# Ledger of designs, part 77: peptides against a protein of PDB entry 5T59

Target 1, 112 residues: chain A of PDB entry 5T59
Amino acid sequence: TTPTMQSTSLLTEHLGYPPISLVDDIINAVNEIMYKCTNAMEKYLMQRNIIGKKDFSDEIKIGTAKLESLLENSVDKNFDKLELYVLRNILSIPSDLLEENRFRLLHHEKLV
Target 2, 90 residues: chain B of PDB entry 5T59
Amino acid sequence: EHIRFQRLVQVCNKALEESIRKLQSWEKIHECFPNYGQTREGIENLTVCQQQVIKLWSNLSRVEFDAIFHERSIEEKLNQLDDLINKARS

## One batch from the design tools (peptide; made by RFdiffusion4, then SolubleMPNN)

Design b2_p17_7_s2 (from b2_p17_7, 8 letters changed)
Fold by OpenDDE base, seed 1:
Formats: sequence, C-alpha cells, structure tokens
Structure b2_p17_7_s2 (fold): chain B 112 residues (1-112), chain C 90 residues (1-90), chain A 17 residues (1-17)
Amino acid sequence: as target 1 above (112 residues)
Amino acid sequence: as target 2 above (90 residues)
Amino acid sequence: SLLEKFKEERKKKKEEL
C-alpha cells in the first residue's frame, strides 16, 4: 500500500521530521561511503601501479572505474528497494489508526 | 511487541550486504584487472585491496548508520509507533 | 514500474519540503 498524505503528516508529527528524511540520510550516507571506498581502492592500487618494469596505471584506472560503476548500480538497486520497503512497511500507519478516534489518540499521546 | 526497528536494521543490513556482494567476488575483481592480475604482486595487491575495501565498507556503514539512527531517535520513535498501534488494537 | 512510480512520488514529496 502506498503511503497517504495523512500517514505522512502523522508520521512527521510523531517523528519530528518527514519519513523520507530518514531514507535520504541513509541513501546519502551509503553514497558517501561508496565513493570513499572506491576512491580508497583506486589510491591504493595507484600507489602500486608499477610491477617490474611495467606501468599498470591505465589498467588500474579503467578497472577501478568499472568496479565503481558496478558498486554504484548495486547500491542504487538495493537502496531503492530499501526505500520502498521502509516507507511502506516500517514508517507506515495502519488504516485503523487513520480513523478519527485513532487520530485523536495519536495527538493525545503527543501532548501527554 | 517492538518489531519495526528490528525490521529497519534488518533491511539496512541486507541492502548493505547485497550491495557489496559484487566486490566480494574475486572473479569479478580479477576480470577488471586482467594483466595486473596475471602478476604475483598484482594478485597480492588486489587481494589486500579487496579485503580492505570490504572492511572499510562494513565499518563505515556501521558507524554512519548508527549515527543516523541516533540522531533521528528512530528506535525510540518506532517503538512508540508499535506501542500506539498495539494499544489501538487492544 | 512500481518502484519507478514510487521514485516519482518521492520526488514530489521532496519538493514539498
């Protein structure tokens, strides 16, 4: 079930922030980590680019770029799934709590 | 009783694990460096690099995600949400 | 398709913030 505007509003009130903000933090974090990892990999190998009399710098750059793309695609796929799941199944309000009486309960609990 | 935060942790871990899975494949690593990986020293470097990247991925994700969860007070908030739902249904 | 639709909804929600 797709989250409703009402659910979003209630959750925002409960959380103190929109539900999507949590997902944004997670996605931003993993993206940052991803590029830190790929950068570290490239730097590590580039410091070891010469073996014997052969310079493998070009191969290293191409190879690390390929791995970066691979990781990026995987991150995008898996965290898109995560976003969907979190917003639909974790940060969600059951329909029974969207009724008038339950809505009042949520507000009451906030005030107490 | 409290299930939502546990689910959040689980799906985060799953996403992280599945995301790094490709880099855990030696075959995929090696195929990106066909000539470099034909040398003994190259293989050693790639092996260490692979291990270090995976460790870095794991450590950074743990630290950063825990920080996010703390800053957003998400465990407490999700527990409260569970309680509200359970109360409403009782 | 469902994921794409959700991504579009996310975009809309972000714009509302």
Scores: peptide ipSAE 0.248, ipTM 0.921, DockQ to the pose 0.089
Fold by OpenDDE base, seed 2:
Structure b2_p17_7_s2 (fold): chain B 112 residues (1-112), chain C 90 residues (1-90), chain A 17 residues (1-17)
Amino acid sequence: as target 1 above (112 residues)
Amino acid sequence: as target 2 above (90 residues)
Amino acid sequence: SLLEKFKEERKKKKEEL
C-alpha cells in the first residue's frame, strides 16, 4: 500500500524529518560511493596504461566507462527497490494506528 | 520485539551486495578490457583493481551508512515506532 | 554534471511520491 499523507505527517513528526529524507541520504551516499569507486578504478589503471610497447589508455577509458554504466544501472535498480521497501514496510504506520484513538496515542507519547 | 531497524540494515546490505555483484564477475571485468586483459601484466592489474574496488565499495558503504543511521537516530526512532505499534495492538 | 543530473532526478521522483 502507498503511504498516505497522514502517515507521512505522523512519521515526520516522530522522526523529526520526512521519511523520504532518510532514503535520500542513503541513495545520495551510494551514488557518491559509486563514482568514487569508478574514479579510483580508472586512475589505477591509467597509471598502468602502458604494457610493453603498447598504450592501452583508450581501451581503459572505454572499459571503465562501461563498468561505470553497469554499476549505475545496478545501483538504480536495487536502490529503487530499497526505497519502495523502506517507505512501505519499514517507515510505515499500520492502518489501525491511523484511527482516532490510536492517532491520539502517538501525540500523547510525544507530550509525555 | 524490535524488528524494523534490523530489516533496514538487512535491505541496505542486500542492495549493496546486489549492486556490486556484476563487478565481482571476472568475466564482466575482462570483457571490458579485451586486449589489455590478454596480457599477463594486464590480467594482474585488473585482478588487483577488481579486488581494491570491491573493498573500497564495502568499506565506504559501511562507514557512510552507519554515519547516516547515527545522524538520523534511525535505530532509536524505529525501535520507538515498534513499541508504539505493539502498545497500540495490546 | 552527472551528480547534478542525479539530484534533479531524485527531486523529480520525490515530487511524484
Scores: peptide ipSAE 0.238, ipTM 0.921, DockQ to the pose 0.088
Fold by OpenDDE base, seed 3:
Structure b2_p17_7_s2 (fold): chain B 112 residues (1-112), chain C 90 residues (1-90), chain A 17 residues (1-17)
Amino acid sequence: as target 1 above (112 residues)
Amino acid sequence: as target 2 above (90 residues)
Amino acid sequence: SLLEKFKEERKKKKEEL
């Protein structure tokens, strides 16, 4: 079920911020973490790029790029699912509470 | 009676776990470094690298997500939401 | 980049909500 405008308004009032803002924070965080992880991996291996008489720098760069892509694709998929789930099932108002009388309850509780 | 915050934590953990799963595969790691991984030292380096990245992923995600949840007061807000819903249905 | 594409997709989705 897609969130309604009414639900968003009520939740924004309750939370003090739009529901999507929480998801944005989560997504931004995981993206930052992902970059830090892949960067750390590349740097670690590049410091160990020579084995014997052979320089593996090019292979390391290509390999780490592949792993980054793999991780990014997985993050995209899984956190897209997370976003949908959170907005639809966690940060949601049951339909019965969207009626006028129920709407007043949430608003009233904040004011009192 | 309070269920929403628990669900939030669960789905976050699941997303993080599923996202890092492929990096937990040694086969996937090795495939990215076919020649490097044919050397003894290369294998050792890749092994350590893999372990460190996974740990870094886990540690950073926990710290950052907990910070977000705290800054957004989401546990309290979701508990209150549960209470409101339960009250309305009583 | 893939990261930029991801950000753009999120932006579009956000606008739809």
Scores: peptide ipSAE 0.240, ipTM 0.922, DockQ to the pose 0.084; fails the geometry check
Fold by OpenDDE base, seed 5:
Structure b2_p17_7_s2 (fold): chain B 112 residues (1-112), chain C 90 residues (1-90), chain A 17 residues (1-17)
Amino acid sequence: as target 1 above (112 residues)
Amino acid sequence: as target 2 above (90 residues)
Amino acid sequence: SLLEKFKEERKKKKEEL
């Protein structure tokens, strides 16, 4: 079931922020980590680019770029799935609770 | 009783593990450096590089995700959500 | 796809915030 506007509103009230904000933080973090990793890899290898009087700088640059691309694709795929799962199954309100009685309970708990 | 936060941690870990899986393949690494990997020193450098990247990935993700979860108070909020749902069904 | 539809909804929500 796709998240509804009502669910989003209720969860936003409960969380103090929209559910999507949590997912955004997670995705932004993993993207930052990803590029830190690939950058570290490139720098490490570029400091070791000459072996036996042969310069492998070009190969290293191309190779690290390929690995970065592979990692990007994998991150995008897996965290898109994560986003869908989190918003649909974790940060969600069961349909049977999207009724007036449950709504009152949520407000009551916040006020007490 | 409290299940949502546990599930959040699980799916985050799974996504991280699945994302780094290709870099854990020596074959994939070597394919990107075909000539460099034909040298002894190159193989050694790639091996160390691979290990360091994987460790960096794991360490950074743990620190950053824990920080996010703390800043968003997500464990507490999800536990409360579980409690509210359970109460409503009682 | 379901995922693409969800992404579109996410985009809309971001625009509204």
Scores: peptide ipSAE 0.249, ipTM 0.922, DockQ to the pose 0.089

Design b2_p17_7_s3 (from b2_p17_7, 8 letters changed)
Fold by OpenDDE base, seed 4:
Structure b2_p17_7_s3 (fold): chain B 112 residues (1-112), chain C 90 residues (1-90), chain A 17 residues (1-17)
Amino acid sequence: as target 1 above (112 residues)
Amino acid sequence: as target 2 above (90 residues)
Amino acid sequence: SLLEEFKEKRKKKKEEL
């Protein structure tokens, strides 16, 4: 299930930042890495665009773009799953700790 | 006892692995370069490119994710969270 | 290699900072 507002608040207090911020960092990083990889691939092949008497520059550009799209789709899919899993199962507060008494305990531990 | 950070690392690795899976397919690579890949030299270039991109992906992700985890102190925070939960249940 | 090229590029950028 989707994290509750209470859970988010408690975790934000504990972490010093909203849980989603961690996920954002991860996703932003992988996106950057993705484009670095595809850019590197294109540049590598473009330096090797001539084979014999044929120039494959156009094909290389199109091909690398296709691979980029393929990678983008995969990244989006898998890291959407990651986001859901992290927020629901890792950065989560068990229901028993959301009770009043447990809530107090969490705050107590934070303050001492 | 401490399980959350381990799980975080695991799911990150899984996401990274699954994301790059299609680029690990030679068939997918070749399909994107149908004429280029008909040449011996082209095949060689694509092979090297594929291998190196995968390595680049792996290395960059390792470095960047470790940096994020450090900056966010996530291991410590998740361990503390585990401890809090365990304490509350004891 | 692509990785080495990247490292070299990053190294140069770091030196410029």
Scores: peptide ipSAE 0.163, ipTM 0.911, DockQ to the pose 0.029
Fold by OpenDDE base, seed 5:
Structure b2_p17_7_s3 (fold): chain B 112 residues (1-112), chain C 90 residues (1-90), chain A 17 residues (1-17)
Amino acid sequence: as target 1 above (112 residues)
Amino acid sequence: as target 2 above (90 residues)
Amino acid sequence: SLLEEFKEKRKKKKEEL
């Protein structure tokens, strides 16, 4: 079930920010972490690119790029699922609270 | 009683664990470096690299996600939401 | 960069949500 405008408004009032903002922060964070990890991997291996008389720099660059792509695909898939779950099940308002009387109660509790 | 924040932490951890799972596979790592991984030194370097990147992933995720949760006061807000829902159903 | 591409992809998804 997709979040309704009413739910979004009520949650925004409660949280002080739109629910999607939390998800955005999480996604942005993991994206940054992903890049830092792959960059660290490349740098570590590039400092160890010569074994014997052979230079493996090209293979290292290609290999780390492949791992980055692999990680990116996995992050995208898993955090898409996370986004849907959070917005639909965690940052959600049950239907009984969306009734008129319950709706008024939420506003009353916020103001008192 | 308070369940939403616990669920948030759980799904975040699950997403992080599932995301890094492929990098935990030695086969996946080795196939990206087929010739480099045929050398003794290469294998050693890849092994250390794999361990370090996984640790880095875990540590950075913990620090950054905790910071987000704190900045957004999400535990408090989700607990309040649980309380409101429980009150309404009473 | 891949990072920028990811952010752009996220932006488009948000607009569709």
Scores: peptide ipSAE 0.228, ipTM 0.921, DockQ to the pose 0.086
Fold by OpenDDE base, seed 1:
Structure b2_p17_7_s3 (fold): chain B 112 residues (1-112), chain C 90 residues (1-90), chain A 17 residues (1-17)
Amino acid sequence: as target 1 above (112 residues)
Amino acid sequence: as target 2 above (90 residues)
Amino acid sequence: SLLEEFKEKRKKKKEEL
């Protein structure tokens, strides 16, 4: 179930930021980490591209690119799932708290 | 009592683990470097590279995610949310 | 860069939510 506008508003008030912002931070972080990892891998191997009398630079570039794509696809898949789960099940407000009396309670707790 | 933050940590760890799983496969690594991996030195380099990348992935993700959680005060906020929900239902 | 490409993909997916 998709979060309601009311839920988003209440959570934004509670968190001090929209729920999606947390997910954005997480996904941006993992993307950056992914790039650092793949870049490090390529650089490491490219510094060791010659074995004997053979230069494996082309193979290394192709291979690391394949691994990068593989990792990218996996990150995309798994963190899409994470996003949906977090927004729907963790950063969510039960329907009973969306009632008038419960809504007032949330505001009251904020002010106290 | 407090369950939401625990769930957040769990799903983050799961996503990270599943994302790096392909790189944890030596077979997947080797198949990307068919000729390089036929040499002794190449195998050694790939092995070290694989290990280092996985460690880098783990360390960076731990540090960065903890930083995010701290900056967003998410543990406190989720605990408060749990408390509000529990209070409302009591 | 790869990072920029990911950001763009993320942007598109965010709009779908």
Scores: peptide ipSAE 0.241, ipTM 0.923, DockQ to the pose 0.086
Fold by OpenDDE base, seed 2:
Structure b2_p17_7_s3 (fold): chain B 112 residues (1-112), chain C 90 residues (1-90), chain A 17 residues (1-17)
Amino acid sequence: as target 1 above (112 residues)
Amino acid sequence: as target 2 above (90 residues)
Amino acid sequence: SLLEEFKEKRKKKKEEL
């Protein structure tokens, strides 16, 4: 089930930030890590671009770009799934807590 | 009792593992460097590069994700959420 | 190693700030 506006509001109050912000942090981090990895790979190989009499610089650039694309696709796919799972199953409030009495309980716990 | 944070860590690890899986394939790596990988020295360089980039991926992910979890106080908040839900259902 | 290279780069960046 998709999170409701009420659920989002309650979680935002509880967390101190919107639930989506956590997911954004995670996704931004993995994207940064991804490009650091691919950049490091390219730099490492470019420092070793000459073998014998051949210069493999062009092949290295193309090859690392292909690997970057593969990694990008995998990251996008898997972290889209992660986002959906986290927002629906981890950062979620059961419907019974959205009832009036349960709702008051959440507010009461914050004030006490 | 407290299950949400554990699940968060699990799904993060799962996503990271699945994301890097293709780079763990030597065949995939070699296919990207068909001529370079036909040389002995090239194979050696690719082997080391593959191993090190996977380690870099793992280490950076661990450090950065732990930092995020700390900055967002997510373990504490998720534990509190579990407690609230359990209390409401009791 | 790639990891060490990354650490060195980050260290240099920190020193530049």
Scores: peptide ipSAE 0.166, ipTM 0.911, DockQ to the pose 0.030

Design b2_p17_7_s4 (from b2_p17_7, 9 letters changed)
Fold by OpenDDE base, seed 1:
Structure b2_p17_7_s4 (fold): chain B 112 residues (1-112), chain C 90 residues (1-90), chain A 17 residues (1-17)
Amino acid sequence: as target 1 above (112 residues)
Amino acid sequence: as target 2 above (90 residues)
Amino acid sequence: SLLQEFKEKREKKKKEL
């Protein structure tokens, strides 16, 4: 179930930021980490690109690119699932709290 | 009592683990370097590289995600949300 | 990149929320 506008508003008020912002931070972080990992891998292997009399630079570049793509695809898949789960099941407000009396309670708790 | 933050940590860990799973496969690594991996030295380099990348992935993700959770005060906020829900239902 | 596409999708979702 997609979060309602009311839920988003209440959660934004509670969190101090929109729920999606947390997901954005997480995904941005994993993106950065992914790049650091793939870059480190390429650099490590490129420093060891010559074995015997053969230069494997081209193969290393192609291979690391393939691994990067593979990792990117996996990150995309798994963190898309994460986003949906977080927004729907973690950063969510049960329907009973969306009622008038419960809505007032949330505001009251904020002010106290 | 408090369940939402625990769930957040769990799904984050799951996403991270499943994302790196392909790189944990030696077969997947080796197939990307078919000729390089036919040499003894190449195999050694790939092995070390694989191990280091996985460690880097784990360490960086732990540090960065903890930082995010702290900056967003998400544990406290989710605990409060749990409390509000429980209070409303009691 | 796939992550760029993902970012675009998130922006769309952000507008819907």
Scores: peptide ipSAE 0.224, ipTM 0.919, DockQ to the pose 0.083
Fold by OpenDDE base, seed 4:
Structure b2_p17_7_s4 (fold): chain B 112 residues (1-112), chain C 90 residues (1-90), chain A 17 residues (1-17)
Amino acid sequence: as target 1 above (112 residues)
Amino acid sequence: as target 2 above (90 residues)
Amino acid sequence: SLLQEFKEKREKKKKEL
């Protein structure tokens, strides 16, 4: 189930930041890494673009772009799943702790 | 007792592994370079490139994710969350 | 290697900061 507003508030108080912020950091990082990888791949191959008398520069550019797209799709898919899992199952408050008495306990622990 | 941070690491690793899986396919790599990959030297270059990119992916991810986890103090916070939950249920 | 190249670039940037 989708995290409740109450859960988000409690976790934000506990973490010092909204739970989504962690996920954002992770996703931003992997995106950056992804493009670094594809860029490195292109540069590596472009330094080796001539084989014999043939210039494969155009093919390399197209090919690396295709691989980038492939990787992008995979990253998007898998890290969307990750986001959902993290927010629902890791950065989550059990329903019993969302009750009034348990809520108080959480605040009490925070304040002492 | 403390399970949330472990799960976080696990799902991160899984997402990273699943994301790079298609690049681990030689067939996928070769398909992107049909003529280049018809040459011996091209195959060699693609092979090395593939291996190095995968390693780069792994290493960069490790470093960056660890940095994020540290900056967010997520292990400590998740452990505390586990403790709070366990205490509340006791 | 690609990894080494990136490491070197990052180290250079780190020194510039």
Scores: peptide ipSAE 0.172, ipTM 0.912, DockQ to the pose 0.029
Fold by OpenDDE base, seed 2:
Structure b2_p17_7_s4 (fold): chain B 112 residues (1-112), chain C 90 residues (1-90), chain A 17 residues (1-17)
Amino acid sequence: as target 1 above (112 residues)
Amino acid sequence: as target 2 above (90 residues)
Amino acid sequence: SLLQEFKEKREKKKKEL
């Protein structure tokens, strides 16, 4: 089930930030890492672009772009699943804690 | 007792592992460089490149994700959340 | 880019939460 506004509010109070902010950090990080990896790959191969009498620069550029696309697709798929799982199953509050008495308990524990 | 942070680490690792799976395939790498990979020297370069990029992926992800978890104090917060839930159910 | 797609998607989800 989708997280409720109440759950989000309680978690935000508990965490000190909205739950989605953690996911944002993770997604931003993996994207940065992804492009660093593909850039490094291209740079490495471009420094080794000539073999014998042949210049493979064009093939290297196309090939690394293809690999980048493959990686992008995989990252998109897997981290979309991660986002849903984290927000629904990790950064979540069970329904029993959303009851009046349990709700008060969360606030009380923070204040004491 | 404390399960949420463990789950977070597990799903992060799984996502990272599955994401890099295609680059771990020599066949996929070679397919992207059909002529370059027909040369001995090209194969050697691609092999080293593949190994390096996978290591880079692993190292950067470990460092960056740990930094995020630290900055967000997520282990502590998730443990506290587990405790609150368990207490409420007792 | 993938980054932009994720940003847009997450912003949409953020508003829905």
Scores: peptide ipSAE 0.224, ipTM 0.918, DockQ to the pose 0.083
Fold by OpenDDE base, seed 5:
Structure b2_p17_7_s4 (fold): chain B 112 residues (1-112), chain C 90 residues (1-90), chain A 17 residues (1-17)
Amino acid sequence: as target 1 above (112 residues)
Amino acid sequence: as target 2 above (90 residues)
Amino acid sequence: SLLQEFKEKREKKKKEL
């Protein structure tokens, strides 16, 4: 068994779910939040699309789309880094605990 | 003693802060609305919009991430993991 | 979509872990 596979199995047993499931929830949540924010921005500005005699609806739609893209790129970059950090450093088992005796200890502690 | 959950919260906050940073730039906001932002009313609307979006981002993130952490019992599980590691090393 | 991209990345990582 590879150390990564072994760690995943042990952590899944400990957590009651695979470690990546936590990251899945986080990523899904931030994407939902992102959409809600950009949608709210568009709606707010579209309610204020006419200034004087000029209609800025087209500019607002294009502008909000650009901001959405900007936010999307930033979310992608930063939460990709987050995923790697969480899985490698937070939801991880030190190598010394992956030795046979330590491995058995983890199973024993869970059962008693 | 217990460090993993603290680190999780820290990296989540960092990712959220870094993600919204560009929207905190007035220049970035204004350049997306070059003509709209040339009007007094447009500037006022964009200013309020920017503030509201940032607040919405912060509030929704807090609520949703706390819900996730609760549903996954992650603080308890990470504390237990810390304890197991410390015990094994003692 | 961004969601789809992340899902694909995570599925790939699941297979590697």
Scores: peptide ipSAE 0.216, ipTM 0.917, DockQ to the pose 0.080

Design b2_p17_8_s1 (from b2_p17_8, 11 letters changed)
Fold by OpenDDE base, seed 2:
Structure b2_p17_8_s1 (fold): chain B 112 residues (1-112), chain C 90 residues (1-90), chain A 17 residues (1-17)
Amino acid sequence: as target 1 above (112 residues)
Amino acid sequence: as target 2 above (90 residues)
Amino acid sequence: SEERKKKREEKLKELSK
């Protein structure tokens, strides 16, 4: 089930930021790391592009691009799963706490 | 008692591990450089490159994820959430 | 997420240059 607006509001109040913001930070970070890795790989190989009498620059560029695409696809897949899991199972409020008599708990605790 | 932060760390580690798994395959690396990988020097360079990338992935992810968790105070917040839920159910 | 999308797009643009 998708988190409710009420749950999001309560969690935002508790966290000081919307739950999605944490996920955004995580995914943005892994994206940055991903491109740093692929860039480093390309640079490393391009400094070693000539072996014997052959220049492998074109092959290196194409090959690195393929690996980048492979990594992008894997990152997207796995972190999409992560996003769903985190928002549904970690950054979530059980339904019993969303009932009328218990709805005030998070708000009350913050005020105390 | 406190379970949410532990789960967060676990799923992050799993996602990172699964994401880099394809690059851990020498066969897949070699397939991207079919001619380059037919040379002795090419194989050596690819081997070192593969190892360095994997290490870079691991090190950067650890440092940056820890920084995020700290900046967002997520361990404390998730522990508090666990406590609130447990209290409400008692 | 719009924020993630924006950042991803920026990186892709940089790589394409």
Scores: peptide ipSAE 0.277, ipTM 0.930, DockQ to the pose 0.047
Fold by OpenDDE base, seed 5:
Structure b2_p17_8_s1 (fold): chain B 112 residues (1-112), chain C 90 residues (1-90), chain A 17 residues (1-17)
Amino acid sequence: as target 1 above (112 residues)
Amino acid sequence: as target 2 above (90 residues)
Amino acid sequence: SEERKKKREEKLKELSK
């Protein structure tokens, strides 16, 4: 098997779930938080949309949408980096453990 | 001895911090509300809103990430992984 | 992942309402 496939299999056995599942949970959570934040911002400002007899509702809607996009782009960028780092450096098995003898021992230790 | 979980927490915090950084810029906030932000009351509302959003971001992320880490037992699993690696190298 | 994509799409739909 490829080192990647081998690592994934071993880690899945160790974790009880595929490594990607952890990353998925993290990213899904931050996405939800992101939209909660932007929604809260819009709601807060829309309750304060009239100032000096002027209605700023349209500006608020456009402005909050822009901020949402900005945050979304930043989240996507930074958590893509996180995903790569976690899968390569944290949820990874060093090459010395992937050697044939070490591989067998790891399986033996987990099953016995 | 145990390093992987610490690194996980660090990179999560870094990603969260860097993600919210742009919203911490008053200039960027004001640019999105050019006319609204020219009023005294508007500035006050935006200031409070910015502060509250940042706090909400921080609090929700802490709660949710801790819940994930607990549900996945990731600290224990990563510590075990460190131990296995150290044992193999000894 | 497909799971993340699906969830993101659901949130976007909610925001569009």
Scores: peptide ipSAE 0.278, ipTM 0.930, DockQ to the pose 0.045
Fold by OpenDDE base, seed 3:
Structure b2_p17_8_s1 (fold): chain B 112 residues (1-112), chain C 90 residues (1-90), chain A 17 residues (1-17)
Amino acid sequence: as target 1 above (112 residues)
Amino acid sequence: as target 2 above (90 residues)
Amino acid sequence: SEERKKKREEKLKELSK
């Protein structure tokens, strides 16, 4: 089940930001890290592209691109799961609190 | 009583670990560099490269995720949420 | 997220050069 509009509003009030913003920060960070890693790998190997009399520059470029794709696919898969889990199970409000009387609870506690 | 932040950390760690798992496979690394990896020097370079990438991945993720959690005050907010829920159920 | 999508696309473009 997807989060309700009510739960999103209540959590936004509680957090001071929409729940999705946290997930966005996390995923943006890992994306940046991912490309930093692959870039570092390519640069490292390109500084070591000649072995003996052979130049492996082309193979290095192709190989690093393949690894980048592999990592990218894995990141996308696993962090999509993370997003769903966080929004459904961590940044969530139990249904018993999603009643008129309970909506006041989070708002009231914030003001007190 | 406080469970949500712990779960957040756990799922983040799991996602990071699962994401880098395939790069931890030497076989997969070698397959991407079939000729380069047939040389002694190439194998050495790939080995060091693999280790460095994994370390970089781990270190950067730790630093960046901790920064995010701090900036968003997420531990405090999730603890408060747990408390509110527990109080409402009592 | 559209924000994430934009950033990813930008990086892909840079890497394709």
Scores: peptide ipSAE 0.275, ipTM 0.929, DockQ to the pose 0.045
Fold by OpenDDE base, seed 1:
Structure b2_p17_8_s1 (fold): chain B 112 residues (1-112), chain C 90 residues (1-90), chain A 17 residues (1-17)
Amino acid sequence: as target 1 above (112 residues)
Amino acid sequence: as target 2 above (90 residues)
Amino acid sequence: SEERKKKREEKLKELSK
């Protein structure tokens, strides 16, 4: 499930940004890279679409689209797992720090 | 002592590696281009294309993720978080 | 997130052109 509001607030204060922002940056980056890769693939093959007397342009377009879909699905799956793991296990505050005395410690450390 | 940033790098690498895994399969590449891949030139083109895409994927992801980590100062922040947690438990 | 969704949709639209 989603981290608590307290955890998010404390981490936001510590990080200077919400934890989800880091994940967003990562996933946005990989999405951009993904489409750059598939676009490069299509362009590369389309420049080599004629072999002998046959034009393979249609097959190339269909094939690259299939690979794009495959990559997209894989990226979505794996980076959804990443998001969950990062937010739950990396950008997380243990329950023992979510107590009154520990809250003071975190705030005090920031102010010092 | 400091473990969170290392874990972040590890899970990022794993996600990247698993994401590109399907494109590393020649069989999957070839099946998308059944007729093109039956020609000698087609096979050569697909082979080069596959290799170049994987390299592009790896290089771009490394550069971009490092940039993100730097811009977000995430190593420092995660180390500080580890220190705070360890201090609280001491 | 909404930010990711928006960017993803934009890229898909561009690829569809």
Scores: peptide ipSAE 0.277, ipTM 0.930, DockQ to the pose 0.046

